# Peptides against a protein of PDB entry 4QMF: the designs that were tried, part 133

Target 1, 175 residues: chain A of PDB entry 4QMF
Amino acid sequence: ESSFMTLFPKYRESYLKTIWNDVTRALDKHNIACVLDLVEGSMTVKTTRKTYDPAIILKARDLIKLLARSVPFPQAVKILQDDMACDVIKIGNFVTNKERFVKRRQRLVGPNGNTLKALELLTKCYILVQGNTVSAMGPFKGLKEVRRVVEDCMKNIHPIYHIKELMIKRELAKR

## One batch from the design tools (peptide; made by RFdiffusion4, then SolubleMPNN)

Design b2_p25_6_s1 (from b2_p25_6 with E1K E7K E18K Q19E E24K E25K)
Fold by OpenDDE base, seed 2:
Structure b2_p25_6_s1 (fold): chain B 175 residues (1-175), chain A 25 residues (1-25)
Amino acid sequence: as target 1 above (175 residues)
Amino acid sequence: KEEEEKKFLEKVIEELEKELEEEKK
């Protein structure tokens, strides 16, 4: 039997407590067991003898990973769908200067969140910028693009260049 | 929908171009 655990930050505890019954119910459909440990600050998912699809445990792993990174449950639970993939991109290590980090991270979001929305549209992904990570959910191809844009942004390449590129690619794909 | 998305994206580009120009000043 397979098991995966993910730690979550203290600030996430209250929310996780509120949605854990929903998590349990969602995973029960797949006969995946789960445990919320408030003392350790961890979430665990486990296969059971009744687990039909052994691969679902990997999705369950991803679910708790996403939840730990502040992805709301209604969005995170979509990871259990076969056609949905995810990525958690660590952005905190690209820049040591806090102000520079904040500035570059803010560029991912942009004015009124429009940059992020544009990226979501162009990649067909859900994207959440939170703390030192960017969480993304969507098609694998889109996720690759998201990671590229995010990492490049943290490397001081403004998202606008990628947006323009993605727009061109989209237009070419229509032909 | 596609036209609306295109319009939105164009708007975003314009906004970001303006922002970039301001950052260079």
Scores: peptide ipSAE 0.669, ipTM 0.945, DockQ to the pose 0.787
Fold by OpenDDE base, seed 3:
Structure b2_p25_6_s1 (fold): chain B 175 residues (1-175), chain A 25 residues (1-25)
Amino acid sequence: as target 1 above (175 residues)
Amino acid sequence: KEEEEKKFLEKVIEELEKELEEEKK
């Protein structure tokens, strides 16, 4: 039997407690067991003898990973779908200066979150910027684009350039 | 819907261009 565990920050505890019954129900459909440990601050998923699809445990792993990174359950649970992939992009190591880090991270979001919304629209992905990571969910092609934009942004390439590029590509694809 | 999306994206670009100009000063 396979098992995966992820730690979550203390500030997520109250939310995770609230939605854990929904997590359990979603995973039960696939005969995946799960445990929320509030003392340790961890989530665990495990295969059972009744688990039919061996690949579902990896999706369950991704589910708890996304939840730990502040992705809300109604979005995170979509990872259990066959055509849905995810990526957790670590952004904390690109810049040593805290102020520069915050500035570049903020550029991903933009005014009123519009930069992020634009990126989501153009890549057909869900994107969440939280702490030292960016979580993304969507098609593989879109995820590849998201990672490029995010990493480039942390390398001081403003997302506007990628947005323009993606818009051009979209228009060309309509022809 | 596509037209609305295009208008939104154009608005975003305009906003970001203004921000970039302000940051350069």
Scores: peptide ipSAE 0.667, ipTM 0.945, DockQ to the pose 0.798
Fold by OpenDDE base, seed 4:
Structure b2_p25_6_s1 (fold): chain B 175 residues (1-175), chain A 25 residues (1-25)
Amino acid sequence: as target 1 above (175 residues)
Amino acid sequence: KEEEEKKFLEKVIEELEKELEEEKK
């Protein structure tokens, strides 16, 4: 049998406790067992003898990974859908200077969150910028685009250039 | 709907271009 575990930060504990019954119910539909360990600060998912689809455990792994990175349950649970993929992009190591890191991370969000909304629209992804990670959910093609934009942003390439590029690509695809 | 999305995106670009110009000053 297969199992996966992820650690979560202390600030996430209260929320995870609140939604854990919903997590359990969602995974029970697939005969995946799950455990919330508040002492260790971990979530675990595992197959059971009744797990029919062995691939679902990988989605369950992704679910707890997303939850650990502050993705809300109603969004994170969509990962269990066959057509949904995700990516957790680590951004904390691109820049050593804290102020520069914060500035570049903020560029992903932009004024009134409009940069992020634009990126979500153009990539057809959900994107959450939190702490030292960016979590994204959507089609695989869109996720590749998100990763490129996010990493480039942390490398001091402003998202506006990618937004323009994606807009052009979208218009070309209509023709 | 698609036209509204396009208008939104154009607005975002305009806002970001303005910010970039201000950063260059």
Scores: peptide ipSAE 0.668, ipTM 0.945, DockQ to the pose 0.781
Fold by OpenDDE base, seed 5:
Structure b2_p25_6_s1 (fold): chain B 175 residues (1-175), chain A 25 residues (1-25)
Amino acid sequence: as target 1 above (175 residues)
Amino acid sequence: KEEEEKKFLEKVIEELEKELEEEKK
């Protein structure tokens, strides 16, 4: 039997309470048990004697990880699909200066969130910038590209250069 | 859909180029 636990920040408590029945139902289909601990501020997933797919526990682990990082349930639950992968990119360690950090993080989002939308389109990923992490969901190739853009952005390479590059690559792939 | 996406991306590039120029000031 395998078990995984993830802590979540207090500001997520209300939301997690509202969707936890949906989480339970989604995991029940795979005979994965789950527990929401409001005192500790944790989510736990575990296999049971009825779990028929041992690999699904890793996806359940990823589900609670994504939920803890503010990914909405309707999006996060897609991680249970076989063709869906995710990545949680830590961005808080690239820059020590808070103002510089905020500025570079904001570049990932851009005006009206358009930079983020452009990146999502080009990589075929879902991307959420929250706090000290960027959560992404999608195909492995797309996730690799997202990580590169995100990390380079935190290293002061503006996303515009990657967007241009990805556009060129997309056009070349259609030939 | 692809043409609309291309137009969107081109718009985003223009917006970001403008932003970069303003940031350099």
Scores: peptide ipSAE 0.667, ipTM 0.945, DockQ to the pose 0.761

Design b2_p25_6_s2 (from b2_p25_6, 7 letters changed)
Fold by OpenDDE base, seed 5:
Structure b2_p25_6_s2 (fold): chain B 175 residues (1-175), chain A 25 residues (1-25)
Amino acid sequence: as target 1 above (175 residues)
Amino acid sequence: KEKEEEEFLKKVIEELEKELEEEEK
């Protein structure tokens, strides 16, 4: 039997309470048990004697990880699909200066969130910038591209250069 | 849909180029 636990910040408590029945129902289909501990501020997933797919526990682990990082349930639950992967990119360690960090993180989002939307379109990923992490969901190839853009942005390479590059690559792939 | 996406991406590039120019001032 396997078990995984993830802590979540206090500001997520109210939301997690409202969707936890949906989490339970989604995991029950795979005979994965789950527990929401409001005192500790944790989510736990575990296999049971009835779990028929041992690999699904890793996806359940990823589900609670995504939920802890503010990904909405309707999006996060897609991780249980076989063709869906995710990545949680830590961005807090690239820059020590808080102002510089905020500025570079904001560049990932851009005006009206358009930079982020452009990246999502070009990589075929869902991307959420929250706190010290960027959560992404999608195909492995797209996730690799997202990580590169995100890390380079935190290294002071503006996303515009990657957007242009990805557009060129997309056009070349259509030929 | 693809044409609309391309137009969107072009607009984003224009917006970001303008933003970069403003940041460099």
Scores: peptide ipSAE 0.652, ipTM 0.938, DockQ to the pose 0.773
Fold by OpenDDE base, seed 3:
Structure b2_p25_6_s2 (fold): chain B 175 residues (1-175), chain A 25 residues (1-25)
Amino acid sequence: as target 1 above (175 residues)
Amino acid sequence: KEKEEEEFLKKVIEELEKELEEEEK
C-alpha cells in the first residue's frame, strides 16, 4: 500500500477542517483513505485493498499538496480528473531581497488581480499565487507556459511581455 | 464572449503599460 503525507501551515487548519468531509467523500469514490492530523498539521492519503486505479494515489497526493498551498477545495478536487494536471512552482529562491521578491510576486497578480486573470485566460489554467509558491492547474501545455511566465517574472521579466506573446499566438491560431 | 475576453485583455495590457512607465520613471 502506498501513502503520501503533506504538512500544511497553521493558518489553513480551520479551512481544512471545514472541507475535510468533502475531501473524504471525493477520495472514497476511488477507495483512497485519507487522514487529517490537526496536532501534527498534516494530511495523509493512502491506497487501500479496494483501490482499483493505482495512478489515483498520485492524484490524491496532488490534491492534498494543492490544499496545503491554499487552493480551495472546489478547484483542487478537479485534480482527480484524468485530463487535469497541476504544478506547484517554488518562487522563493529566485530573489534574496525580500522587497524585490514581494515586488516581483505582485507583478504576477497585477492590479485587481487582472494580470493573473489574463494569464489564466490565455493558458486555460487556474493559477494561485500564495507565499513562496504558485499553484497551477490545467492542461500540460498551459502549465508549461505558466511555469515559464512565473519563473521569468521572478527573474525580472514582466508578465506583460508573455501576455502579448500569448495573445499573438491565440490570434494566429484562429486563422 | 470572445469579444469580451479580447476587450479585457486589451484593458489589462493598457494598465500594465502604464504601470511599467511609472516604475521606470
Scores: peptide ipSAE 0.653, ipTM 0.938, DockQ to the pose 0.724
Fold by OpenDDE base, seed 4:
Structure b2_p25_6_s2 (fold): chain B 175 residues (1-175), chain A 25 residues (1-25)
Amino acid sequence: as target 1 above (175 residues)
Amino acid sequence: KEKEEEEFLKKVIEELEKELEEEEK
């Protein structure tokens, strides 16, 4: 039997407690067991004797990973769908200067969140910028694009250049 | 609609271009 555990930050505890019954119910459909440990600050998922699809445990792993990184449950639970993938991009190590980090991270969001919305539309992904990570959910191709844009942004390449590129690619794909 | 998305994307580009111009000043 397989099991995976992820730690979550203290500020996430209250929310996780609130939605944990929903997590349990969603995983029960796949005969995956789960545990919320408030003392350790961890979530665990594990296969059971009744788990039919061994691959679902990997999706369950991804679910708790997303939840730990502030993705809301109604969005995170979509990871259990066969056609949905995710990525958690660590952005905290690209820049040592805190002010520069904050500035570059803010560029991913942009004015009124419009940069982020544009990226979501063009990549067909859900994207959440939180703390030292960017969480993304969507098709594998879109996720690759998101990672490139996010990492480049942290390397001081403004998202506008990628947005323009993605728009061109989109137009070319229509032909 | 596709047209609305396109208009939104164009707007975003215009906004970001303006910001870049202001940063370069």
Scores: peptide ipSAE 0.652, ipTM 0.937, DockQ to the pose 0.742
Fold by OpenDDE base, seed 2:
Order: sequence, then C-alpha cells, then structure tokens
Structure b2_p25_6_s2 (fold): chain B 175 residues (1-175), chain A 25 residues (1-25)
Amino acid sequence: as target 1 above (175 residues)
Amino acid sequence: KEKEEEEFLKKVIEELEKELEEEEK
C-alpha cells in the first residue's frame, strides 16, 4: 500500500479543517484514505485494499500538495480527474532581495490580475500565485509554459514577452 | 468568446507595455 504526506503551514489549518470532510468524501469515491493531523500540520493519503486504481494515489498526493499551497478545494479536487495535471513551482529561491522578489512576483499577477488571467487563458491553466510558490493546474503542455513564464519572470524576464509569444503560437495553431 | 479573449489579451499587452515604459523612466 502506498502513502504520501504533505506538511502545511499553520495559517492554512483553519481552512483545511473546514474542507476536510469534503476531501474525505472525494477520496472515498476512490477508496483512498486520508488523515488530517493538526498537531504535526500534515495531510496524509493512503491506498486501501479497496483501492481499484492504484494510480489515483498519485493524484491524491497532488491534491494534498495543492491544498497545502492554498489552492481552494473546489479547484484542487479537479486534480483527481484523469485529464488534469498540476505543478507547484517554487519561486522563493530565485531572488534573495525581498523587494525584488515581491516586484517580480507581482509582475506575474499584473494590474488587476490581468497578467495572470492572460497567462491562464493562453495556457489553459489555472494559476495561483501564493507566497513562495505558484500552483498551476491544467494540460501538461500548458503547465510547461506556465513554469517557463514563472521561472523566467523570477529571472527578470517580464511576462509580456511570453504572452506575446503565446499569442503568436495560438495564432499559428489556428492554421 | 474568442474575440473577447483576443480583445482582452490586446488590452493586457497595452497595459503591460505602458507599465514597462514607466519602469524604464
């Protein structure tokens, strides 16, 4: 039997408590067991003898990973779908200067969140910028693009260049 | 929907271009 655990920050505890019954119910459909440990600050998912699809445990792993990174449950639970992939991109290590970090992270979001929305549209992904990570959910190809844009942004390449590139690619794909 | 998305994307580019110009000043 397979088991995966993910730690979550204290600030996430209250929310996780509120949605844990929903998590349990969603995973029960796949006969995946789950445990919320408030003392340790961890979530655990486990296969059971009744687990039909052994691969679902990997999706369950991803679910708790996403939840730990502040992805809302209604979005995170979509990871259990076969056609949905995810990525958690660590952005906190690209820049040591806090102000520079904040500035570059803010560029991912842009004015009124429009940059992020544009990226979501162009990559067909859900994207959440939170703390030192960017969580993304969507098709594998889209996720690759998201990671590229996010990492490049943290390397001081403005997202606008990628947006323009993605727009061109989209136009070419229409032909 | 596609037209709306295109318009939105164009708007975003314009906004970001303006922002870049301001950052360079």
Scores: peptide ipSAE 0.654, ipTM 0.938, DockQ to the pose 0.754

Design b2_p25_6_s3 (from b2_p25_6, 9 letters changed)
Fold by OpenDDE base, seed 5:
Structure b2_p25_6_s3 (fold): chain B 175 residues (1-175), chain A 25 residues (1-25)
Amino acid sequence: as target 1 above (175 residues)
Amino acid sequence: SEEEEEKFLEEVIEQLEKELEEEKK
């Protein structure tokens, strides 16, 4: 039997309590057990004797990881689908200066969130910028592109250059 | 639609180019 646990920040507690019955129901379909520990501030997923697919526990692990990083349940639960992958990109260690960090992180979002939306469209991924991480969900190819853009942005390469590149690549792929 | 997405992307690029120019000042 396998189990995975993830910690979540205090500000996420209220939301997680609200949706936990939905989490339980979603995982029950796969005979995966789950526990929300409000004292420790943790989520745990476990295989049971009735778990049919041994690989589903890894997706359950990813589910609670995404939930801990503020991904909403209706989006996060899609990770249980076979064709859906995710990536949690740590961005907090690229820049030591807080102001520089905030500025570069904001570039990922852009005016009215349009930069992020553009990236989502071009990579066919869901992308959430929150705190010191960027969470992404989608196809592996798209996730690879997202990670490149995110990391380069934190290295002071503006996303606009990648957006232009991705647009060109998309056009070429149609041929 | 794909056409609408393309238009959106072009608008985003224009917006970001303007922003970059302002940041360089």
Scores: peptide ipSAE 0.644, ipTM 0.941, DockQ to the pose 0.772
Fold by OpenDDE base, seed 2:
Structure b2_p25_6_s3 (fold): chain B 175 residues (1-175), chain A 25 residues (1-25)
Amino acid sequence: as target 1 above (175 residues)
Amino acid sequence: SEEEEEKFLEEVIEQLEKELEEEKK
């Protein structure tokens, strides 16, 4: 039997309470048990005797990880699909200056969220910038690209350069 | 559509290039 637990911030509690029945139902389909602990502020997923797919517990682990980082349930639950992967990229440790951090993080989003939307299109990923993390969901190749862009952005490489690069790569792939 | 996406991406690049230039000032 396998079990995974993740902590979530207090501000996420209200939302998690509202969707936890949906989480339970989604995981029940795979015979994965789950627990929301409001005292500890944690989510737990566990295999059961009826769990037939040993890999699904890892996806369940990822589900609660995503939920803890403010990914909405309708998106996060897609991680249970076989072809979906995810990544949670920590961005809070690249710079010490708060103002610089905020500025660089904002570059990932861009005006009207257009930078982020462009990145999502080019990588075929879902991307959420929240707090000190960036959560992404999609194909492994896309996720690799997202991580590169995100980390480089926090290292003061503007996403525009990667967007241009990704566009070129996309065009080359058509040939 | 792919064409619409391409147009969007080009617009984003243009917008970001302008912003970069402004940030350098």
Scores: peptide ipSAE 0.645, ipTM 0.941, DockQ to the pose 0.787
Fold by OpenDDE base, seed 4:
Structure b2_p25_6_s3 (fold): chain B 175 residues (1-175), chain A 25 residues (1-25)
Amino acid sequence: as target 1 above (175 residues)
Amino acid sequence: SEEEEEKFLEEVIEQLEKELEEEKK
């Protein structure tokens, strides 16, 4: 039997408590057991004797990982779908200067969230910028693009250049 | 729709280009 555990920050506790019954119900459909430990501040998923598909535990692992990084349950639970992948991109280590970090992170979101929305449309991914991580969900190809844009942004390459590139690629794909 | 998305994307590009130009001043 396989198990995975992830820690979550204290500020996420209240929300996780609220939705944990829904998490349990979603995982029960796959005979995956789960535990919310409020003392340790952790979530655990585990296969059971009744788990039919051993690969589903990896998706369950990803589910709790996404939840720990502030992805809402209605979105995070989609990771259990066969065609859905995810990525958690650590962005906190690219820049040591706090002001520069905040500025570059904000560029990912952009005015009125329009930059982020544009990226989501072009990559067909869900993207959440929170704290020191960017969480993304979608097709593998889209996720690769998201990671590239996010990391480049933290390296001071403005997302506009990637948006233009992605638009060109999309047009070429129509031909 | 696809047309609406395209329009949105063009508007975003225009907006961001304007912001970049302002930052260069």
Scores: peptide ipSAE 0.644, ipTM 0.941, DockQ to the pose 0.724
Fold by OpenDDE base, seed 3:
Structure b2_p25_6_s3 (fold): chain B 175 residues (1-175), chain A 25 residues (1-25)
Amino acid sequence: as target 1 above (175 residues)
Amino acid sequence: SEEEEEKFLEEVIEQLEKELEEEKK
């Protein structure tokens, strides 16, 4: 049987415990089994004999991956929908200097989270910046744009340039 | 609405332009 496991940080434990019944219920609809191991700090999803769609296990894998990266359950569970894709972008290795890393990561969020909100609107994605990763959910074309903006930001290209570009593209698409 | 989104985006651009200039100093 197909099985996937992901580790989660200790600070995420209390939240995961709180929502795990909801996770179980959501996956039960697809006959996917799941296990929360608080000792190891892991989540596991696995197919069962009753699993109808073999592809759903991959979405279940993505679900626990998103949850491990602090995406809240009401948002993360949307990954089980056919039209929803996700991307977890590792940003921790672009810059060796911690201060520079923090500065560039903060640019993705911006004042009052407005930069992130702008990016979400323009890409039609959900975006969460947390720790050494950026999690995104949405259409593939939007996810592609998000990854470009995120990686460029970590390479010292300010998101404002991409926001302007996306705004222009949106305007042109209306014509 | 679309108009509200456009207004928001314009405000964000203005805010970011200001911050960008401050960072260059």
Scores: peptide ipSAE 0.645, ipTM 0.941, DockQ to the pose 0.804

Design b2_p25_6_s4 (from b2_p25_6, 9 letters changed)
Fold by OpenDDE base, seed 3:
Structure b2_p25_6_s4 (fold): chain B 175 residues (1-175), chain A 25 residues (1-25)
Amino acid sequence: as target 1 above (175 residues)
Amino acid sequence: MEEEEERFLQEVIKELEEELEEEKK
């Protein structure tokens, strides 16, 4: 039997409590057991004797990972689909200066969240910027593009340059 | 739908270009 655990920050506790029945129901369809430990602040998923698909446990692992990083359940649960992949990009170590970190992280979101929305459209991914991580869900190609944009942004390359590049690529693909 | 997306993207670019210009000052 395989088991995976992830810790979650205290500020996620209330939300996770409210959606945990939905998590349980979603995983029950695949005979994956799950546990929410409010004392430790952890989520655990594990295979059972009735688990048919051994690969589903890895998706369950990704599910709790996404939930721990503030991805809402209706979006996170899509990771259980075969064609859906995810990436959790750590951004906290690119810059030592807190102010610079906040500034660069904010550039990923942009005014009214429009930068992020543009990136989501162009990469066909869901993207969430939260704390020291960026969570993304979508096709593998799109995820690679998201990671590049995110990391470059933390290296002081503004997302606008990638947006323009992606727009050009999209136009070329129409031909 | 594609035209609306294109218009949105162009607006975003315009907004970001303005923001970049302000940051350089």
Scores: peptide ipSAE 0.640, ipTM 0.932, DockQ to the pose 0.751
Fold by OpenDDE base, seed 2:
Parts: sequence; structure tokens; C-alpha cells
Structure b2_p25_6_s4 (fold): chain B 175 residues (1-175), chain A 25 residues (1-25)
Amino acid sequence: as target 1 above (175 residues)
Amino acid sequence: MEEEEERFLQEVIKELEEELEEEKK
């Protein structure tokens, strides 16, 4: 039997309480048990004797990880699908200056969120920029590109350069 | 849908290019 636990920030508690029944129901379909500990501020998933697919526990692990990082449940639960992968990219440690951090993080979102939307379209990923992390969900190839763009952005490479590159790649793929 | 996406992407590029130019000033 396997078990995974993740901590979540206090500001996430209220939301997690509201959706936990849905989490439980989704995981019950796979005979994965889950626990929300409001005192510790943790979520736990674990296999049971009735778990028929032992690999699903890894997806359950990813589910609670995504939820802890502010991904909404309707999106996060898609991680349980076989064709869906995820990545949680820590961005808070690339720069120590808060203003610089905020500026670079904002570049990922862009005016009216259009930069982020463009990246989502080009990578076929869901992308959420929140706090000190960027959460992404989608195909592995797309996730690899997202991580590259995100990390480079935090290293002061503007996303526009990657967007242009991805557009070129997209055009080449049509041939 | 693809044409709409392409138009959107081109608009985004234009917006970002303008932003970059403004940052250089």
C-alpha cells in the first residue's frame, strides 16, 4: 500500500473544504482513500485493499498537489485521466527582489492574460500562475515547453520569444 | 477555429512587441 501527503496553505482551506466531497467521490471510483486534515493543513491519498490500479495513486498524488497550488477542482481532477500529465513549477527562487519577481511573473500573464492564453494554445496545456508556482496540465511535450518558457521568463527572457518560436514550430508541423 | 487562433496569436505578438518597445524607453 502507498500513501502520499501534501501540505496546503491556510488561504486554501476554505475552498478545499467545499470541494472535498467531490475529491472523495472522484477518488472512490478508483478505490483510493483520501483525508483532509484541517489542523495540520494537509491532504493525504492512499491505496486500499480494493485499489485495482496501483498506478492511480501517483495521479492521486498529483491531484492533491495541484489542489494545494490553487488549481480548481474541475481542472485538477482531470489529472486522473490517463492522457493527462501535470507539472508544478516553482518560480519563487529565481529572483530575490520582490519587484523583479512580480514583474517577471506578470510577463507570463501579460496584458489581459493574453500571453498566458497564447501559451496555453500553443502548448495545448492548462496553465495557472499563482503565488510562487506555475501549475500546468497537459501532454508531456507541452509541459516541457511550458516549463522552459516559465523558467526562462523568470530568468528575464520575455515569453514573446518563445511564443514566436512555438508559432514557427506549429507552422512547420502543418507540413 | 484555427484562423481565429492565428489571429489571436498575431494580435498577442503585436501587443507584446509594443510592450517591449515601451519597456526600452
Scores: peptide ipSAE 0.640, ipTM 0.932, DockQ to the pose 0.718
Fold by OpenDDE base, seed 5:
Structure b2_p25_6_s4 (fold): chain B 175 residues (1-175), chain A 25 residues (1-25)
Amino acid sequence: as target 1 above (175 residues)
Amino acid sequence: MEEEEERFLQEVIKELEEELEEEKK
């Protein structure tokens, strides 16, 4: 028997309450039990006697992790698919100066969110920038690229250079 | 769709190049 728990910030409580029945239904298909604790501010997933795939608990763990980091349920639930992976990239430790941190984080999003959209297209990933983390979902190759771009951005390498590089790589892959 | 994506990406590059130039000032 395996279980995993994650804490969520208070501002996510109302949303999590509204979608928790959907979470329960999605996990029930895999015989994974789940608990939303509003007092502690936590989500828990656990295997049951009827769990037929032991590995699904790790995906359930990732599901609640993504939900805690503000990923919407319709997107987060895709993690239960075999071909879907995720990464939660911590960006808060790269820069100590708050203003510099905010500036570099904003570069990941860009004007009208276009930088982020470009990165999503080029990596075939879903990407969400929230607080001190960037959540990404997609193929492993794409996730590796996302992590590189995100970390380099926090190291003061503007995403434009990576976008150009990814475009070149995409063209080369078509040959 | 691929052509539309390419046009979008080129637009993003232009926007970011302008932004970079403004940041240097």
Scores: peptide ipSAE 0.639, ipTM 0.932, DockQ to the pose 0.731
Fold by OpenDDE base, seed 4:
Structure b2_p25_6_s4 (fold): chain B 175 residues (1-175), chain A 25 residues (1-25)
Amino acid sequence: as target 1 above (175 residues)
Amino acid sequence: MEEEEERFLQEVIKELEEELEEEKK
């Protein structure tokens, strides 16, 4: 028997309550049990005697992790697919200065969200910038690139350089 | 769709280059 628990911030409670039945149904298909604890502010997933694939519990763990970090359920639930991976990148500790942090985080989003959209296209990932974390979902190779861009951005390397690099790589891959 | 994505990406690069140039001032 395996179980995983994640805490979620208070502001996420209302949303999680509204979608929890959907979470339960999605996990029931895999015989994974789940619990939303509103007192503690936690989500728990665990295997049952009927869980056939023991690896699915790791995906369930990732699901609640993504949900805790504001990823919408329709997107987060895709993590249960075999070909989908995710990463939650902590960005809050790269910079001590709050203004600098906000500025660098905003660079990931860019004007009209276009920087983020460009990164999503080039990495074939879903990317959500929220608070002190960046959540990403997609192929493993794409996730590696996302982490690199995100961390470099927090280290004051503008995403434009990575976007150009990724565009070149994509063009070369077509040949 | 590929052409549209490429056009979008080129526009993003242009926008970001302009932003960087403004930051250098």
Scores: peptide ipSAE 0.640, ipTM 0.932, DockQ to the pose 0.759

